# Designs tried in a protein design run: peptides against a protein of PDB entry 6MBK. Part 64

Target 1, 240 residues: chain A of PDB entry 6MBK
Amino acid sequence: GFEMVNFKEEGFGLRATRDIKAEELFLWVPRKLLMTVESAKNSVLGPLYSQDRILQAMGNIALAFHLLCERASPNSFWQPYIQTLPSEYDTPLYFEEDEVRYLQSTQAIHDVFSQYKNTARQYAYFYKVIQTHPHANKLPLKDSFTYEDYRWAVSSVMTRQNQIPTEDGSRVTLALIPLWDMCNHTNGLITTGYNLEDDRCECVALQDFRAGEQIYIFYGTRSNAEFVIHSGFFFDNNSH

## One batch from the design tools (peptide)

Design b1_p27_1_s1 (made by RFdiffusion4, then SolubleMPNN; from b1_p27_1, 10 letters changed)
Fold by OpenDDE base, seed 3:
Structure b1_p27_1_s1 (fold): chain B 240 residues (1-240), chain A 27 residues (1-27)
Amino acid sequence: as target 1 above (240 residues)
Amino acid sequence: SLIPVKHYIPTEEDRKLLDELLEEAES
């Protein structure tokens, strides 16, 4: 009922191939297709994860490393998904000096500087870990771990990570949701939920879409500052 | 019943935890 399309102003998105009615379940993604903290633990990253406090404590960082490892693996199941990800992002880590200067007049400047500082510190830490830790020797990124790689992975996760339940529903974990995250954002209501019985993400249409129209979803209520920092989006109607 | 799926933004607590972990690692 939909196809991936490169839209001129909005980049990649989903377009309806047939009429879709409001509240119609048009897209679902089984857990097995998601990149999660659990899939990271079960990957080549698992041994290092089990011995690194930061990877264990910070699910978003675990996802970033999982993404890097899978990107560096030619036979990765997620290669088709990874190839759809942007090579660069409109997040603060990619801001030019002029963009940072603009933000100096806003309350977001502190968060921007913090993100810059922390990302650099994380890279320095993990560079050392990858060079010295025995379990890092098996990682496909062992000989190719640059700041640009890390910046990309962190930005990819920052813009795309979602909270979902664990398989047993007892806890919350983080996930990247292939195909679903190709939908561009609009204002509205959350129309994506996790079905534990069928173990899948389910997305229902926010509104009626005609064949040929772009499908939009709502990722959550955010201020413009939060959108800039965490998603790269900006909406004039959002609060600062 | 579906559990809402939302984009995750790190909380202030998450940021503090990361700062502490990095400080420990840098010492």
Scores: peptide ipSAE 0.574, ipTM 0.937, DockQ to the pose 0.928
Fold by OpenDDE base, seed 4:
Structure b1_p27_1_s1 (fold): chain B 240 residues (1-240), chain A 27 residues (1-27)
Amino acid sequence: as target 1 above (240 residues)
Amino acid sequence: SLIPVKHYIPTEEDRKLLDELLEEAES
């Protein structure tokens, strides 16, 4: 019912190949296809995860490292997904001097600088960990872990991480949702839910889409400032 | 019923925790 397309203005997105009605379940992604904190723990990163307090405490950072490890693994199950990810992002970590200068007139400037500083600190920490920790020897990142790598991974996760339930539904965890996250954003209602019985993410159409139209979804209610900082998007009509 | 899937933004508590962990590591 849909296809991946590179749109001129929005970049990669999903286009309907048939008419899709509002509230129609048009896309679902089983847990086994998701990149989660749990899949990170079960990967080559698992031994290091079990020994590092930051990885254990910060699911988003665990996902970033999971993403980097899988990217560096030629036979990774997620290679097809990773190849669809942008090489650069419109997030603060990629802002040029002029963009930062513009933001100085906004309330977001403090958060931008904080994010940049904190990301640098994280990189410095994990660079040392990767160089010195015994369980890091098996990581494909051992000989190639740059700030650019980390910036990319953090930005990828920042823009795409979602809260989903654990398999038993007892807790909330973080996930990257392949294919689904290719949908570009619009204002509206959350139309993606997790079905624990079938153990999958389910996305229903926000509105009617005709064949040939781009499919948009809504990731969540945010201010424009939050979208810029965390997603790189801006909505003029954002009422939240 | 379905559990809403929402984009995650780190909370202030998350940021503080990370700062503390980094400070501990840097000391």
Scores: peptide ipSAE 0.583, ipTM 0.937, DockQ to the pose 0.928
Fold by OpenDDE base, seed 5:
Structure b1_p27_1_s1 (fold): chain B 240 residues (1-240), chain A 27 residues (1-27)
Amino acid sequence: as target 1 above (240 residues)
Amino acid sequence: SLIPVKHYIPTEEDRKLLDELLEEAES
């Protein structure tokens, strides 16, 4: 199949190493490889999670902290995945002054400011939690938790979090999907599904890809504004 | 059958919940 490649403008993506036909199952990722709210609960973050209302209520924040804890853990199973993540993102949290000024003329500015404010509030809250909560002492980020760390984690999760079923299929949870999320986005149909019987994400090809071509997938229907704000993507041909 | 996997964007309800939780924590 495929290989990870650093494309000049798009960053890391997947490239086909052979011809892949449309609707061909070319990629699958078992649950055990996913970073989920459940894996966060079962990690070093678990004790704190069990006592923090925000972590319990906000799966995306739980994932952000999970990501930070695993990044700070040299022996983390997810180190190979984490190392492939961008160091910065084209999301509002990383906007420069000129970009913000440009957005002031758009309807997106309210969402940008809201996101920034909320992220700062979250950081301030969790900074205090990490400094004072007994269960935070075991976290590898105890002595190193900066706004930049939190901004990165939140942005990573914001751009990459997906809805998947719980193991028993009774509920929906959030997950980062290693390898799969390396595919850059294109407009089209959702071609990724979760197979509960085999307990894995399954991705079928959106179209035919020839050997050497970049593999694109569709993450979901979003407006261009939502892409910029939540995914760091922008497509001129997006119908939304 | 497969359950569609899609990117998740927090809802307005999620944002409100977070705001409430933060307000409670900040008080």
Scores: peptide ipSAE 0.583, ipTM 0.939, DockQ to the pose 0.918
Fold by OpenDDE base, seed 1:
Structure b1_p27_1_s1 (fold): chain B 240 residues (1-240), chain A 27 residues (1-27)
Amino acid sequence: as target 1 above (240 residues)
Amino acid sequence: SLIPVKHYIPTEEDRKLLDELLEEAES
């Protein structure tokens, strides 16, 4: 019902290969295909995770490291997904001087500087951890962990992380959702839900899509400023 | 019933926690 396409202005997205009706279930992704905090814990990162308070407390950072480890693993199950990710992002961590100057007239500038500061501090911390911690020796990034690597991973997670229930439904965890996150964003209602019985994400169409049209979904209500900072998206119809 | 899946943005509480953890590590 859909295909992956590299759109000129929006990058990779999904295009309908047939007519899809509003509210039609057209896409589902089982938990086993997701990159989650749990899959991070069960990976080569697991031993370090069990010893590091920040990884344990901050699921988004755990996902970032999980993503880096899997990217560095040629035989990773998620290689096909990782290869679809942008090499750089439109997030503040990639802003040039002109873009920062533009934001100086907005309240978002404080968030931008905070993000720079925090990301730098995180990198410095984990660089030391990777160099000194015994459980870091087996990580594929042991001898190759640059700020650019970390910036990329953090930005990837920041723009694509989603809240999903744990397997037992008792709490919330974070996940990257392959294939699903190929859909670019539009305004509307959340049409993706997690089915605990079948243990999968389920996405229904926000609107009718004709064959050949790009499929868009709504990731959540956000201002333009919030999208720029946290998702890398911008829509004229959203408020700043 | 389905549980809504939505994009996650760290809360102020998350940020504060991370700051505290980093400060502890930097000391």
Scores: peptide ipSAE 0.589, ipTM 0.939, DockQ to the pose 0.946

Design b1_p27_1_s2 (made by RFdiffusion4, then SolubleMPNN; from b1_p27_1, 10 letters changed)
Fold by OpenDDE base, seed 3:
Structure b1_p27_1_s2 (fold): chain B 240 residues (1-240), chain A 27 residues (1-27)
Amino acid sequence: as target 1 above (240 residues)
Amino acid sequence: MLIPVKHYIPSEEDRELLNELLEEAEK
């Protein structure tokens, strides 16, 4: 009922191929297709994960490394998904001097600098880990781990990570949701939920969409400042 | 039964934890 389309101003998104009614379940993604902290643990990253405190403590960083490992693996199941991800982002990690100067008069500048510094520190740490840790030898990124790689992975996760339940529903974990995250966003109500019985993400239509219309979803209430920092977006009807 | 799925932004606690871990690693 939908197709991927490159829209002029918004980039890639989903377009309805038929009429979709409000509250209609039009998109679902089974757990097996998600990139999760659990799939990271079960991947080639698993041995290193089990011995690194930061990977264990920070699910978002685990996802970033999982994404890098899968990107570097030609036979990765997620190659088709990874190829749909942007090569660069409009997040603070990619800000140039002029963009930073624009924010100097705002409180957001502190968050921008903090994020940049923190990401650099993470890279320095993991560069050393990858070079010295025995379990890092199995990683496909062993000889090709640059700051640009890490910045990209962190930005990808930062902009696309979602909270979902674990398989048994006892805890919350983080996931990248292929296909679903291709939808562009609008203000409204969250219409995506996880169905534990069927073990899948389910998205129902926020409104009626006619054939040929772009499908929008809402993934959370954010201020414009938060969107800039975490997603690189501005919405005219959002608060500052 | 559906559990809401939403974009995750790290909490202040998450940021503090990461900073602590990095500080420890840099010593």
Scores: peptide ipSAE 0.530, ipTM 0.926, DockQ to the pose 0.930
Fold by OpenDDE base, seed 4:
Structure b1_p27_1_s2 (fold): chain B 240 residues (1-240), chain A 27 residues (1-27)
Amino acid sequence: as target 1 above (240 residues)
Amino acid sequence: MLIPVKHYIPSEEDRELLNELLEEAEK
């Protein structure tokens, strides 16, 4: 019912191959396909995760490292997904000097600087961890962990991380949702839900889409400012 | 019942926690 397409201005997205009706379940992604904090724990990162307070406390950082580990693993199950991810992002961590200068006139500048600083601090911390921690020896990124790597991973997660329930539904965890996150987003209502019974993310169409039309979804409630900082997207009229 | 799946943006609490953890690590 859909296909991945590289749109000229919007980059990769999903295009309907047939007419899709509003509220139609057109896309679902089982948990086993998701990159989650749990999958991170169950990966080569697991031993380090179990001993690092930051990884344990910060699911987004755990996902970032998980992403890096899997990227560095040629046989990773998620290689096809990872290959679809941008090599660079429109997030503040990738802003050029002129872009930063432009932001100096906005209230976002402090958040941008904070993000730069914090990301650098995180990198420095984990660089040391990777170099010194015994469980880091098994990580495929052991000898290849640059700031650029970390920046990419953090940005990837920042732009694509979603809250989903744990398997038992008792808690909320973070996940990257392959294929689904290829949808570009628009304003509207959240039409993606997690079905615990079937243990999958389910996405229903926000509206009718005709064959050949790009499929858009709504990522969630956010302010424009926050979304720019964290996702690189901006909408003139944010109803949420 | 479906549980809404939404993009996650770290809260101020998350930011503070991370900052604290980093500060501790940097000592």
Scores: peptide ipSAE 0.539, ipTM 0.926, DockQ to the pose 0.892
Fold by OpenDDE base, seed 1:
Structure b1_p27_1_s2 (fold): chain B 240 residues (1-240), chain A 27 residues (1-27)
Amino acid sequence: as target 1 above (240 residues)
Amino acid sequence: MLIPVKHYIPSEEDRELLNELLEEAEK
């Protein structure tokens, strides 16, 4: 019903291969295919996770490290997914001086500086951890952990992390959702839900899509400023 | 019933917690 396509200016996206009707379930992704905090804990990162307070407290950071470890692993199950991720992002962490100047007239400038500062502090902390912690020796990034690596991972997670329920539904956790997150964003309603009975993410079409059209989804309600900062997208008429 | 899946933005509480943890580590 759809195919992966590299669209100009938008990067990878999904294109309909047939007509899809609004509210039609066209895409689902089982939990076992997701990159989650739990999969991070069960990976080579697990021993370090169990002894680091920040990794335990901050699921998004755990995902970032999980992503870096899997990227560095040639036999990773998620290699096909990781290869679809951008090498760079339009997030504030990648802003050049000119882009920062453009934001000086907005409240977003404070958030940009805060994000950059915090990310740098995180990197400095984890660089030390990776150099000194006994359980870091088994990590594939042990000898190749740069700020650029961390910036990329943080930006990847920042733009793509989703809140999903745990297996028992008692809590929420964070996940990267392969294939699904290839859909580019549009304004509208959330049309993705988690089915606990089948233990999968389910996405229904926001609108009718014709064969050959790009499939768009809505990731959630947020201000334009917040969306730019956290997702790297901007819409002039964002009426969410 | 389906539980909505949406993009996650860290809360202020999470940001404060991270700042505290980093401050402790930087001492």
Scores: peptide ipSAE 0.542, ipTM 0.927, DockQ to the pose 0.920
Fold by OpenDDE base, seed 5:
Structure b1_p27_1_s2 (fold): chain B 240 residues (1-240), chain A 27 residues (1-27)
Amino acid sequence: as target 1 above (240 residues)
Amino acid sequence: MLIPVKHYIPSEEDRELLNELLEEAEK
């Protein structure tokens, strides 16, 4: 019902290969295909995760390291997904001088500086951990962990992390959702839900899409500032 | 019933927690 396409200006997205009706379930992604905190725990990162307080406390950071480990693993199950991820992002961590200067006129500048500082601190911390911790020895990134790597991973997670329920539905965890997150964002309603019975993410169409049209989804309500900072998106007509 | 799936933005509490953890680690 859809295909991956590189759209001009928007980058990669999904295009309908048939007519899709509004509210039609056109896309579902089983839990086993998701990159989650749980999959991180069950990966090569598991031993380190079990010993590091920050990884345990911060699911987003766990996902970032999970992403880095899987990227560095040629035989990773998620290689096809990882290959679809941007190599760079339009998030503040990648801002050039002109972009930062522009933000100086806004309240967002404080968040940008904070994010940059925190990311640098995280990197410094984990660099030391990776160099010294016994359980880091088997990580595929042991000898290749640069700030660029970490910036990329953090930005990837920051822009793509979603809240989903745990298997038993008792609590919420974080996940990257392959294929689904290739849909570019539009303003609207959340049309993605998690089906615990079938243990999958289910996405219904926000509107009618004709064959050949790009499929858009709404990731969540946020201000333009939040879009820029956390998603790299900006909508002039954003109602939020 | 489906549980809504939405993009996650760290809360202020999450940011504070991270700062605390980093501070502890930097000592």
Scores: peptide ipSAE 0.544, ipTM 0.929, DockQ to the pose 0.922

Design b1_p27_1_s3 (made by RFdiffusion4, then SolubleMPNN; from b1_p27_1, 8 letters changed)
Fold by OpenDDE base, seed 4:
Formats: C-alpha cells, sequence, structure tokens
Structure b1_p27_1_s3 (fold): chain B 240 residues (1-240), chain A 27 residues (1-27)
C-alpha cells in the first residue's frame, strides 16, 4: 500500500500506492528487522558491549555503535536500511557557524553547546576504547572511526530512536525501525504501537491518504525547540 | 493492547549519567 519515494523538498518518504483510511494498519515491522540494543548485543559489538559501562548504560550509544558496525559490514542485514539514512542531519551537531550564531540569541544555544561537548567527549572516549580494548579488534570500524562517523551515528540514532518493549514486555528498550522511520513527520497523534503478541511495530494511518499522497506520521509531543535539538524538525504551530 | 512507540529523547537523568560515566572514565 506504499512505496519509498525521494521527495524533492523532504527527502525520502513513503507514498501511498492506494487509498489508505484513517486508523488502517498499513505498515508493520517485525522485531527481527529492527536495530535494537538487543541486536547490538548479539552482533559483533556484543563482546565490547559486555565490557563497556557506557554502552551498557546508554542504549542510544549502543545503537549508535551498532549502526556504525553494521554500516561498516558489507554483508549486514541492515545495509539496505542504512543506505536510506541521510548522510548529514539538520541537528545541532551539523550546524554551521552562522547557524550557531543565530542560536546564540536563543535559549537553545546552551543545549547546542552541550551536545557538541558531550559528543566530542563520547568520541574521545570511544576512540580510545576502539584502539585499546581487546574486543574492539573484531569491530569492522576499528580502522575507520572518525568524529564524523560518530557524529553521524549519534545523529541518526538521536533522530530515529524509539522506545519499544523487550520481547518479554518486562522492560523498555531502544530501536531503530527501518522503513517506518522513513515516514516524514506531521503534527497529530501517535499512531504507532508495538504488538507484543505478534512481536512487531504496527503503524496505523493518522488520517486518510489517497493514492499518490505522502504518508506522514507523528513522532511525539514535543516543543519546537526539542524537535530542532533532537529531531531536526520544526513546526510553526506546534501546540505541544 | 498496543504499547505506544515513542520517539526517545534522553532525559536529564540520562545526560547526568553519561556525564558521570565519562568523568569516571577520564579520571
Amino acid sequence: as target 1 above (240 residues)
Amino acid sequence: SLIPVLHYIPTEEDRELLDKLLDEAEA
């Protein structure tokens, strides 16, 4: 009922190939297709994960490294997904000097600088880990781990990470949801849920979409500032 | 029932934890 399309202004998105009704389940993604903290643990990153406190404590960072490892793996199952990810993001980590200057007049500037500082510190830490840790030797990124790589991965995760239940439903974990996350954002209600019985993410249509229309989803209730900082999106009339 | 899938934004607690972990690693 949908297809991937590169929209001129919005980049990649999903377009309806038929009429989709509001609340219709039009998209589902099984857990096995998700990039999760669990899949990170079960990947080549697993040995390092088991010994690094930051990876263990910070699921988002684990996902970032998982993403980098899979990107560096030619035979990765997620290569098709990774190839759809932007090469750059509109997140603060990619702001040019002029953009930062503009933000100096806003309350967001402190958060921007914090992101820069924190990301740099994380990179420095993990650079050392990758160079020195025995379990890092098997990582495909060992010889190619730049700040740009890390910035990209962190930004990818920051903009796309979602909370989903663990398989047993006992805890919440983080996931990147391929295909689903290609839907561009609109204001509205959250229409994506996790079905534990079928072990899949399920997305129902926010509204009626006609054949040929772009399908939009709502990522969550956030302020414009939070969207800019964390998602790279801005909505003029964000009432949340 | 479906469990809402929410875009995750790190909390202040998450940030503090990360800062702490980094501080410990740099010490």
Scores: peptide ipSAE 0.563, ipTM 0.933, DockQ to the pose 0.942
Fold by OpenDDE base, seed 1:
Structure b1_p27_1_s3 (fold): chain B 240 residues (1-240), chain A 27 residues (1-27)
Amino acid sequence: as target 1 above (240 residues)
Amino acid sequence: SLIPVLHYIPTEEDRELLDKLLDEAEA
């Protein structure tokens, strides 16, 4: 029903190979294929996770480290997914001087500076942890952990992390959703839900898509400013 | 019924918690 396409301006996306009707279930992703906080805990990162308060408290940071560890692992199950991720992002952490200067005229500048500061502090902390902690010795990034690596991982997670239920449905956890997150964003309604009975993410079509058209989804209700800051997306006609 | 899958944005509470944890680690 769809194919992966590298769009010149938007990067990787999904294109319909047949007509898809509105509300049609066209895409589903089982939990076992997701990168989650739980999969991070069960990975080579697990021992360090169990000893680090920040990793335990901050699921998004756990995902960032999980992503870095898997990227550094040639035999990772998620290599095909990771290879589809951008090498750089349109997030504030990648803004050039001209972009920052432009934002100085806006209220968003404070959030940009906050992201820079916080990301730098996180990197400094974890650099020390990776260099000194006994459980870091098995990490594939032990001798290769740069700010650029961390910036990339944080930006990847920032733009792609989603809330999903735990297996028992009692709590919310964070996940990267392969294949699904290749759909570029548009304005509309939430059309992705988690089916606990089948233990999978389910996505229905926001609208009719014809064969050959790019498939778009709506990631959530937020302002354009929040889209720029957290997702790198901007829509002039976004009503949210 | 399906549980909506939502893009997650850290809350102010999350930020404050992280700042606190980093402050404690840097002391």
Scores: peptide ipSAE 0.562, ipTM 0.933, DockQ to the pose 0.922
Fold by OpenDDE base, seed 3:
Structure b1_p27_1_s3 (fold): chain B 240 residues (1-240), chain A 27 residues (1-27)
Amino acid sequence: as target 1 above (240 residues)
Amino acid sequence: SLIPVLHYIPTEEDRELLDKLLDEAEA
């Protein structure tokens, strides 16, 4: 009922191929297709994950490394998904000097500087880990781990990570949701949920969409500052 | 019933934890 399209102004998105009614289940993604902390643990990253305190404590960083490892793996199941990801983002880590200057007059500047500092520190730490840790030898990124790689992975995860239940529903974990995360954002209600019985993410239509229209979803209520910092989006109508 | 899928933003607690872990690793 939909197709991937490169929209001139908004980049990649989903377009309806038929009429979709409001509240219609039009998109579902089984757990097996998700990139999760669990899939990271079960990947080539698993041995290092089991020995690194930061990877264990920070699910978002685990996802970033999982994304990098899979990107560097030609036979990765997620190659088709990874190839759809932007090469650059509108997140603070990619801000030019003029964009930073604009934010200097706002409270967001502290968060921007924090992101720069923290990302640099993380990279320095993991660069050393990858160079010295025995379990890093099997990683496909062993000989190719740049700051640009890490910045990209962190930004990809920051903009796309979602909370979902574990398979048994006992805990919350983090996931990248292929295909679903191609939907561009609009204001509205949360229309995506996880179905534990069928073990899948389910997205229902926010509104009626006609054949040929772009499908939008709502990712959640955020301040404009939070959108800029964490998603790279800015909405004028969002209350501060 | 569906469990809402929400975009995750790290909390202040998450940031503090990361800072602590990095401090410990640099020490």
Scores: peptide ipSAE 0.557, ipTM 0.933, DockQ to the pose 0.949; fails the geometry check
Fold by OpenDDE base, seed 5:
Structure b1_p27_1_s3 (fold): chain B 240 residues (1-240), chain A 27 residues (1-27)
Amino acid sequence: as target 1 above (240 residues)
Amino acid sequence: SLIPVLHYIPTEEDRELLDKLLDEAEA
């Protein structure tokens, strides 16, 4: 029904290999394929997670570390997914000096600086943790934990993290959704839901797509500023 | 019924919590 394609301007996306009708279930991703806070807890990160208050409290940070650990693991189940992730992002953490200077004239500058500061503080904290904590010794990233690594992981999670239910449906957790998150964003309606009975994410087509067309999905209602800050996407016609 | 899957943006509460936790760790 679809294939991964590198689009020149938009990067990786999904292209329809057949005609897909609006509301057709064309993509589903079982929980076992997701990178979740739970999978982080069950990974090599688990022992550290169980002893670190920040990892426990901040699911997004847990996902970032999970992503780094899996990236550093040659035999990781998620290697094929991780290899599809951008090496750099259009998020503020990657803004060049000129871009930051341009933003100084905007209200967004406060959020940009806050993000820089917070990310730096997080890195400094976890650098110390990785160097000193006994359970960090088993992490594949112990000897290679740089700010660039952390920036990448945080940006990856920031742009791709989704709320999904826990397996029992009692709580909400965070997940990266492989394959699905390769769909580029467009304006529209939320067409992705979690099926607890089948324990999978289900995506229905936002519109008709013809064979050869790029498949777009809607990730949520955001301002253009929020998209730039949190997703790296920008749409001129983002009708709030 | 499907539970909507939504992109998550940290709330101000999340940021405040993180700041607090970092402050406690740096102390």
Scores: peptide ipSAE 0.568, ipTM 0.935, DockQ to the pose 0.938; fails the geometry check

